# Peptides against a protein of PDB entry 3B8E, part 198

Target 1, 230 residues: chain A of PDB entry 3B8E
Amino acid sequence: PFLIFIIANIPLPLGTVTILCIDLGTDMVPAISLAYEQAESDIMKRQPRNPKTDKLVNEQLISMAYGQIGMIQALGGFFTYFVILAENGFLPIHLLGLRVNWDDRWINDVEDSYGQQWTYEQRKIVEFTCHTPFFVTIVVVQWADLVICKTRRNSVFQQGMKNKILIFGLFEETALAAFLSYCPGMGVALRMYPLKPTWWFCAFPYSLLIFVYDEVRKLIIRRRPGGWVE

## One batch from the design tools (peptide; made by RFdiffusion4, then SolubleMPNN)

Design b1_p27_1_s2 (from b1_p27_1, 19 letters changed)
Fold by OpenDDE base, seed 4:
Structure b1_p27_1_s2 (fold): chain B 230 residues (1-230), chain A 27 residues (1-27)
Amino acid sequence: as target 1 above (230 residues)
Amino acid sequence: SLEEEIARLLKLLLERLREFLELLEKL
């Protein structure tokens, strides 16, 4: 999911703590939920498995978890990251290759897209300001993504929300996001500065778009079996 | 050659991955 960061050499959008929270806090419960999700014939390449002897998640579910979920999370997070930096004067195009100068504590005159100079401290404040919204965006996007991941061809409305563990996971990750966003000391301890409530809604259009897109995709798959969309 | 270019790109990728990991360790 960090390919954009590596390739573009932009300022670090996601802190170590947020990565750990994603891996241990937000992804674990959903991953478990996928193991207990009712099988869809096109997702489950194998007949119902014995949970004691077989893999917790089959190859296709693993591919969806590490490929699709991770990519959507990253895309959602990067969307919010670029919005925040743009609001602070750094347009996306200006961020390309900026990391080296951004992270140099001895450079205190890094210019934004409008010619304003930023000290190292100011840059780090902006960077850390991105961490919390990035994380929250991942959570919000994950709401839709987790729901769509349980089906490949069937609509969410057809499959339903029967997995109680999935529902619990959605609440758990949301509670964690709220805790990390608003608990005192997170800015110092975890480099996650407090989040404006409005940023919770920043990802909603993106989440909705993904949801709608996936439903349309599934509709196309149902109408044109064996198409490239599968 | 194509092989040399691939090798160069792989090296660049590895270097950037290393930098990324180092950054993660410092955070």
Scores: peptide ipSAE 0.000, ipTM 0.188, DockQ to the pose 0.036
Fold by OpenDDE base, seed 5:
Structure b1_p27_1_s2 (fold): chain B 230 residues (1-230), chain A 27 residues (1-27)
Amino acid sequence: as target 1 above (230 residues)
Amino acid sequence: SLEEEIARLLKLLLERLREFLELLEKL
């Protein structure tokens, strides 16, 4: 998100506080849960033919899969960001290159896509209005990500939700997201303005996309063991 | 409250990080 902010010169989509809340608050318990997840029966049964080469290849493939999931997650966040800004009069095309004027406190006549002028304070309110939904979008997409990470080859429907720590992690991140989104004073204290409940559902298509992606990936792995998609 | 103290600490951290980002932008 920060790299896109710099490259595209768009208003900041995700605040530093929200990033820290993701890294320290929402990701820690799920990450621990994944470390204690029971190995798939197929992983334990297959002795590596060549422990050194097979381990390295597997680590690279896992890293690529996580990278792709992370990309889908980022796309979900940006989708929410663009929808909110569009609802407030700023179409995505108009946001390109707008950052310099957007962040300048001395410019109070920045025009939206419809010719309405926005003061610095008004612009910052809209920007901060995006931070909470972006964060919540990340959390909602992480639900899917955490669930699919329970298995490497088997369908999530076959493995089930056996890890109680993972379930607790999902609850914890959701509770934290709700707290940050709706607790009074969070807008002033953390620049996380209240979120309309409808925005929780904005990320659902991307969560579904992650599930579909992972199920297709796992299906390919099962049909073609040793393929590049592993 | 503990929540208020956490909020204050997070705000402080945010301010410091913002300052850091502003410094990077000037670089």
Scores: peptide ipSAE 0.000, ipTM 0.219, DockQ to the pose 0.019
Fold by OpenDDE base, seed 3:
Structure b1_p27_1_s2 (fold): chain B 230 residues (1-230), chain A 27 residues (1-27)
Amino acid sequence: as target 1 above (230 residues)
Amino acid sequence: SLEEEIARLLKLLLERLREFLELLEKL
């Protein structure tokens, strides 16, 4: 998200504090949960693995999984961002290169795609309105990511939700999202304005897409062991 | 500094989270 903000010179889609909340608040507990589950799986799989080759393969698989998941999360967040700005009169094409004028406090007549003039304060309200649903989109997509990361080869339905730490992580992420979205003063403190409940559902198609993608991937791995998808 | 501001905001977030949890315990 931040890279696209810099490259495209668009208004900031996600605040720095919100990014920190994602990295420290939402990703840490899931990472711990996955580390415990991996440790349990490795204890159960007593076969002598070559620690060098298996570590490298594991690091590559983790890197690919996080990379792909991160891209889908970013796409979901940006979709939500562009929808909100479009609803407020700023079409995606108009946002390209707009950052300089958008962030200038002395320019109070920035025009939207329909010729409506926006003050600095009005623009910042719209920007901050994007931060919350972007964050919520990431959290909802992370639900799917956490569920799919439990298993490399088995379906989620086969392994079940036995990891209490993972369930706790999902609850924590959801509670944090609800807190940041609806707690009074978060608009001023964290630049996150209250979210309409309907925006929670905007992320569901992306979560479903990730879930379907991963189940298909796992199905292919099960049917073709040692294929290019591993 | 940016780090100090981040630390302040994190502290504020933790305080608000505590308040929220306390509110939930009263429900």
Scores: peptide ipSAE 0.000, ipTM 0.245, DockQ to the pose 0.016
Fold by OpenDDE base, seed 2:
Structure b1_p27_1_s2 (fold): chain B 230 residues (1-230), chain A 27 residues (1-27)
Amino acid sequence: as target 1 above (230 residues)
Amino acid sequence: SLEEEIARLLKLLLERLREFLELLEKL
């Protein structure tokens, strides 16, 4: 999120403190839950590998997997960000390079895509309105991503939801998201304004698509082992 | 209310965190 903010010079989609809260608050329990996941049945059936080469490959694969998950989460967040700003009159293309004027408190006539002028206060309200949905979107996407990460090759339906720590992690992050979204004073403390319940559903289609895509990917891996899809 | 008090404490924590980050930037 921060890299896109710098490169595209768009209004800040998620505050730095909020990002820190995600990293420390929402990702920790799920990450621990994955460490205690039951061994995948196909891993136990694998032939002995060369311990030197395979250890390095596994570490690289794990690092890549975490990087991919983070990228998917960011994409979901940015999707919600662009939807909210578009609903408020700022189309994605208009946001490119707008940050300089957006953050200038002395400019009170920033135009949206339809020629409406926005004061600094109005712009900041819209910006802070994006923070909460971005955060919630990450949580909703994590529901799918964490479940997907339970197995490398097996379907979620085959492995099942046996990890109680994972289930607890999903509830914990959801409860945290609800707390940050609806607790009084979060708009002042964290620059997270209250979220309409309808925005919880904004990420659901995206989450579902990721889930379906991954199940299809895993199906292909099972049918064609050693392919580039791994 | 309890919720308001939690919000106040979180605000205070954030202020301290910002101060800490500013100190780090000066190093």
Scores: peptide ipSAE 0.000, ipTM 0.231, DockQ to the pose 0.015

Design b1_p27_1_s3 (from b1_p27_1, 21 letters changed)
Fold by OpenDDE base, seed 2:
Structure b1_p27_1_s3 (fold): chain B 230 residues (1-230), chain A 27 residues (1-27)
Amino acid sequence: as target 1 above (230 residues)
Amino acid sequence: SLLEEIEKLLEELEKKLKEFLEELAKR
């Protein structure tokens, strides 16, 4: 998220402190849950390779899965960010390069995509309004991503929801999201304004899309082992 | 495979992002 912020020179979608809270808090339980996930049935069916090699491969697979999840989460967050800003009159194209003027306290006439002028205070309210939905979107996307990352090749329906740690992680993340979104003082402490319940649903279509995409990917891998999709 | 290459690139990007955020947090 921060790299995109710098490269695109857009208004800050999520506070750096909040990002750190996600990285240090929200992702820990999911990462642990993946580490304790039962060996994929396909790995178990393969003749045991050298145990050292298999362990190394598994660690690499977990690391790659974690990195992929993080990137997908960021994409989901940015999707919500762009939706909110677009609803407030700032189209994505207009946001490119806008940061300099956006963050300038002395500029009170920043124009949106429709020619409406925004004061510094108004801009910051919109910016902070994006922080909570961005975080919530990450959590909602995690619901799907964690489930799909349980296996590389098998369907979620085949593997099932047997990992109790994963289930606990999902509840913990949801509880944390609710706490950060609705606890008094979070607007001051983390610059996260209270979220309307409707914004929880903003990420659901995206999560569903990821879920469907991953199931299709896994289906292709199963049908074409050793293909370019692997 | 293309997927593996993408995953590696994503992992590297995430690592760089985390390192950068940690450096920023120390300042």
Scores: peptide ipSAE 0.017, ipTM 0.333, DockQ to the pose 0.066; fails the geometry check
Fold by OpenDDE base, seed 3:
Structure b1_p27_1_s3 (fold): chain B 230 residues (1-230), chain A 27 residues (1-27)
Amino acid sequence: as target 1 above (230 residues)
Amino acid sequence: SLLEEIEKLLEELEKKLKEFLEELAKR
């Protein structure tokens, strides 16, 4: 998300503190849960670890978690961002290169796509209105990611939700999202304004897409062990 | 400049976190 902000010079889609909360808060618990699940799996198998194969598996898991899934998360967040700005009169094309004027406190007449002038304060309200839905979109997509990362080859339905730490991580992310979205003062402290409940559902199509993609991938791996999809 | 520094710090933190997670996953 941040790379697109820099490259496109668009208004800030997600606050830096919120990014830190995602990276440190929401990603750590899933990572710990995966580490424990791997340790538990290794204890149960009683086979000596092959460091080379385990490294390859970890690299694949990391590549999936941060590469493909991260891109889908970013796309989901940016989609939400562009929808909100479009609803407020700023079409995506108009946002390109607008950052300099958008962030200038002395410019109080920035025009939207329809010629309406926006003060600095009004622009910042709209910007901060985008932060919460963007964050919630990432959290909802992360639910799917956590469920996917739990299973390497087996369907989620085969392994079940036995990892208590993973379940705890899902609840923690949800609680954090609810806290940041609805707690008084978060608009000032974290630049996150309260979220309309309808925006929680905007992320579900992306979560479903990730889930379907992973199930199809796992199905292919099960049918063709050693294929390019591993 | 401050935003760029924060961005660099965040990228570095993300990289360290990924490395840490990789190490944990190897364990």
Scores: peptide ipSAE 0.013, ipTM 0.269, DockQ to the pose 0.021; fails the geometry check
Fold by OpenDDE base, seed 5:
Structure b1_p27_1_s3 (fold): chain B 230 residues (1-230), chain A 27 residues (1-27)
Amino acid sequence: as target 1 above (230 residues)
Amino acid sequence: SLLEEIEKLLEELEKKLKEFLEELAKR
């Protein structure tokens, strides 16, 4: 997200404090859960036929899968960001290159896509309005990510929700998201303005995409054991 | 205060990265 912000020169979609809340608050418990579940799922008990080559290949494949999921998460966040800005009069194409004028406190006549002028204060309100939905979108997409990471080969529907730590992690991140989104003073303290409940559902298509992606991946692995998609 | 300091550091990093990208774009 930060790199896209720099490259596209768009208004900041996610604040640094929000990023820290994701990294330290929402991701820690799920990450621990995944580490424990990898031990339970006997993924490690299959003695690699060739310990040196199979370990390296598996690590690369896992890294690629996580990278792809991370890209889907980012896309979901940016989708929410663009929808909110569009709802406030800023179409995606108009946001390209707008950052310089957007962040300049002395420019109070930045025009939206419809010719309405926005003061610096108004622009920052809209920007901060995007931070919370972006965060919540990441959390909602992480639900799918955490669920699919339970098993590498079996369908999520076959494995079920057996990991209590994972369930706790999902609850914790959701509770944190709700707290940050609706607690009074978060707009000032964390630059996270209150979120309309409807925005919680904005990420659901991307969560579904992650589920479909993982099920297809697992299906391919089951049909073609030893393929590059593992 | 710590969060504000981190934010400032990240803003500086962003600025440096932007400058670097601009230099790359000129090549």
Scores: peptide ipSAE 0.000, ipTM 0.241, DockQ to the pose 0.025
Fold by OpenDDE base, seed 1:
Structure b1_p27_1_s3 (fold): chain B 230 residues (1-230), chain A 27 residues (1-27)
Amino acid sequence: as target 1 above (230 residues)
Amino acid sequence: SLLEEIEKLLEELEKKLKEFLEELAKR
């Protein structure tokens, strides 16, 4: 998210404090839960044929998996960000290069895609309105990602949800998301305005799409072992 | 070049978003 913010010069979709809340509050417990996930996954139970080479391959595969999860989370967050801004009159293409004018307190006539003028205060309200949904979207995407990461080849439906620690982690991150979204004073303290319940569902189609895509991928891998999809 | 690529991606996203919003508006 931060890299896209710098490169595209768009309004900041997620504040520093919210980033810290994600890193410390939502990512840590799920990561621990995955570490304690006794390899029902075909990922960890493969006895290394060669401990030296297989360790390196496993480390690379783990690193790639975490990197992919992070990218998917970012995409989900940005999707929600662009939806909110579009509903407020700012189309994605109009946001390019807008940051300089957006953050300028002396410019009170920034136009949206429809010619409506926005004061600095109004713009900041919209910006801060994006923070909470962005955070919640990441949490909802994490639900899907954590479930998907349990297996490489097997369907989630085949292995089930046996990891109690993972379930606890999902509950904790959801509770944190609810707290940050609805606790009084979070708008001032964390720049996270209260979330409309409808925004919780914004990420669900995306999570479902990822889930379906992963299941299809796994199905292809099972039908064509050693194919290009591996 | 990177900005142009990002712009293209954002245009594609805008198109998808418009389609999504139109679908939501029909409900």
Scores: peptide ipSAE 0.005, ipTM 0.213, DockQ to the pose 0.107

Design b1_p27_1_s4 (from b1_p27_1, 20 letters changed)
Fold by OpenDDE base, seed 2:
Structure b1_p27_1_s4 (fold): chain B 230 residues (1-230), chain A 27 residues (1-27)
Amino acid sequence: as target 1 above (230 residues)
Amino acid sequence: SLEKEIKELLERLLKELEEFLQLLKEK
């Protein structure tokens, strides 16, 4: 995700502090919750395989699956970013290469897609307006990610929501998102301005996409055991 | 040029981190 900002040279949609909050605040409890997840019933019933080859393949497949889900999460965040900027007059195509001028404090006449000039202060307000929704989008998408990651092959509906630690993690990350989004002073401290409630819903299509993706993936794995999709 | 852009981005990130740390020290 960070590489796209470098390659596209677009305004940075997520501040360093917000990234740290994601890495340290939102991922820790979910990771712990997954460690306490019960073994899948299908794993317990599997025939013994070659431990060396199966371990290596399994690690690669897990890494690939997490990578794919991570890409969907990033896309969700970027979608929210582009929507906000578009609503403020900056179309995605116009953002390409704009970062240099965007970050220059001495340029106060950066034009949007409609010819409106933006001061440095105005641009920074818009940039910081993107930080909170981007973060919240990641959290909302993580709801789906956390739920699906508890199982590798079984459907979420089959495994159920039995892990109380996972449920607690979902509430914790949501509470953190709400705190960072609405607590007074976060705009100054973390450059996260208050989020309109409507922006919480911007992430839901991507959460749904992750659920559908994972269920389809698992369905394919069940129908074609030993395929590359595992 | 890409190296320069990466460096500038890293410098920006560092600046944001420093500002955050400064805010933490002031509280």
Scores: peptide ipSAE 0.010, ipTM 0.258, DockQ to the pose 0.021
Fold by OpenDDE base, seed 4:
Structure b1_p27_1_s4 (fold): chain B 230 residues (1-230), chain A 27 residues (1-27)
Amino acid sequence: as target 1 above (230 residues)
Amino acid sequence: SLEKEIKELLERLLKELEEFLQLLKEK
């Protein structure tokens, strides 16, 4: 998210503190859950041809999977961000390069895509309005990601939700999202304004898409063992 | 090989994203 923010020079979609809350609050429990997950039977049954190289490959594959998950999370968050800004008159194309003027306190006539002028305060309200939905979107996407990470080759339907720690992590993450979204003072402390309940549902299609994508990927891996997708 | 392919895919995606962003900056 931060890299895209720098590259696109768009208004900040998510605060640094909120990112830390994601890393510490939402990723830690799932990571612990994954560490305690029984390795998928297919991964364990494969005798390592070379324990050193196969371990390295596995670690690399895991790292890449986490990188992909993070990218999907970011994309989901950015989608929500762009939708909210578009609803407030800022089309994605107009946001490009707007950061400098957006963050300038002395510029009170920043125009949106429809020619409406926005004061600094108004812009910051809109920006902060984006933070909470962005965060919630990441959380909802993480639900799918956690379920995906549980299985490398097998379908989620085959392994089931046996990991109680994973389930707990999902609830904790959701509770944290609800707390950050609706607790008074979060607008000041974390620049997260209260979220309309409808925005919780905006992320669900993305979670579903990720889930479907992963299931399709796994299906391809199962059909083509030793392919590039493995 | 998978790592290499994913890395290449990510690099391509990054490159496409950079190109897209560059195109957006030029407009």
Scores: peptide ipSAE 0.000, ipTM 0.221, DockQ to the pose 0.126; fails the geometry check
Fold by OpenDDE base, seed 5:
Structure b1_p27_1_s4 (fold): chain B 230 residues (1-230), chain A 27 residues (1-27)
Amino acid sequence: as target 1 above (230 residues)
Amino acid sequence: SLEKEIKELLERLLKELEEFLQLLKEK
């Protein structure tokens, strides 16, 4: 989120506090939960030819795959952000370079894509309206990410979801998302305004995309062991 | 390649949404 914010000079889609909540609240507990996951049967049975070289190659391939997943996750968040701003009259093209005027409290006549003027207060309201659904989108996409991280080569359908701790982690991050989205005062404290329940579903296509991507990746790995997509 | 395809898809979806929103505002 921050890279696109800097490059495109668009209004901030996600606050620093919200990022911290993702890192500590939605990533840490699930990561611990994954540590208790049963080892993948294929990994356990595989004997490396050269432990040093094969380990390095595997680490690189895993890093690439997770980098791609992270990019898809970010795209999901930005999609939600742009949808909300578009619904409020700010089309994506119009947001480019708008940040300077957007953040200036002395400019009360920033025009949207349709010529409507927005006060500073109004702009901040719509900005903060984007924070919550962006966060929720990240959480929903993380559901898929956490599930796919359980296995490297085996399909989710083959390995199954047996780790109760991982399931608990998913509920915990969801509960945190619900708390941040609906608890009174979050608009002032965290710049996260209440979210309509319907916005939770905006992330589902991206979660599905991650699942499909991972299943295809794993299928390729099974057909071509040692491929670059591991 | 998948990332590029996703970006292109996203851009297309956003364009369609913009068109849809424009139509709604004109009504």
Scores: peptide ipSAE 0.000, ipTM 0.211, DockQ to the pose 0.160
Fold by OpenDDE base, seed 1:
Structure b1_p27_1_s4 (fold): chain B 230 residues (1-230), chain A 27 residues (1-27)
Amino acid sequence: as target 1 above (230 residues)
Amino acid sequence: SLEKEIKELLERLLKELEEFLQLLKEK
């Protein structure tokens, strides 16, 4: 998200403090869940024929999978960001290069895609309105990620939701998202305004996409053992 | 050069998103 912000020179979709909350609050539980799954999988794995090579291949596969999921997660967040800004009159194309004028407090007549003028204060309200939905989108997409990560080779439907740690992680992330979204003062402290309940659903298509992507990936791996998609 | 390429890719993605949003508004 931050890289796209710099490259596209768009208004900041997510505040620094919110990013830190994501990194510290939402990434920790997935990492722990994955560490437990790796440990459990390593215990169940028969002695690797070549522990160094098999470990390296597995680490590369995991890294690629997480990289891909992270990209889909970022796309989901940006989708939510662009939807919110579009609803407020700022189409995605108009946002390109707008940051300089957007962040200038002395410019109070920044025009949206429909010619409406926005004051600095109004623009900052819209910007901060994006932070909470962006964060919630990330959390909802992470639900799918956590559920997917539980099953390396088997379908989620085959293994079920037996991992108590995973369930706890989902609740913790959801509770954090609810706290940041609805606790009074978060708009001032974290630049996160209260989220309309409808925005929780904006992330669901991307969560579904991640599920479908992972199931298709696993299906391909099962049909072509040793293929490049591994 | 990489920054320009990434910028062009982002502009294309934004354009596609805009088209998608327009399609959603028309429905």
Scores: peptide ipSAE 0.000, ipTM 0.220, DockQ to the pose 0.128

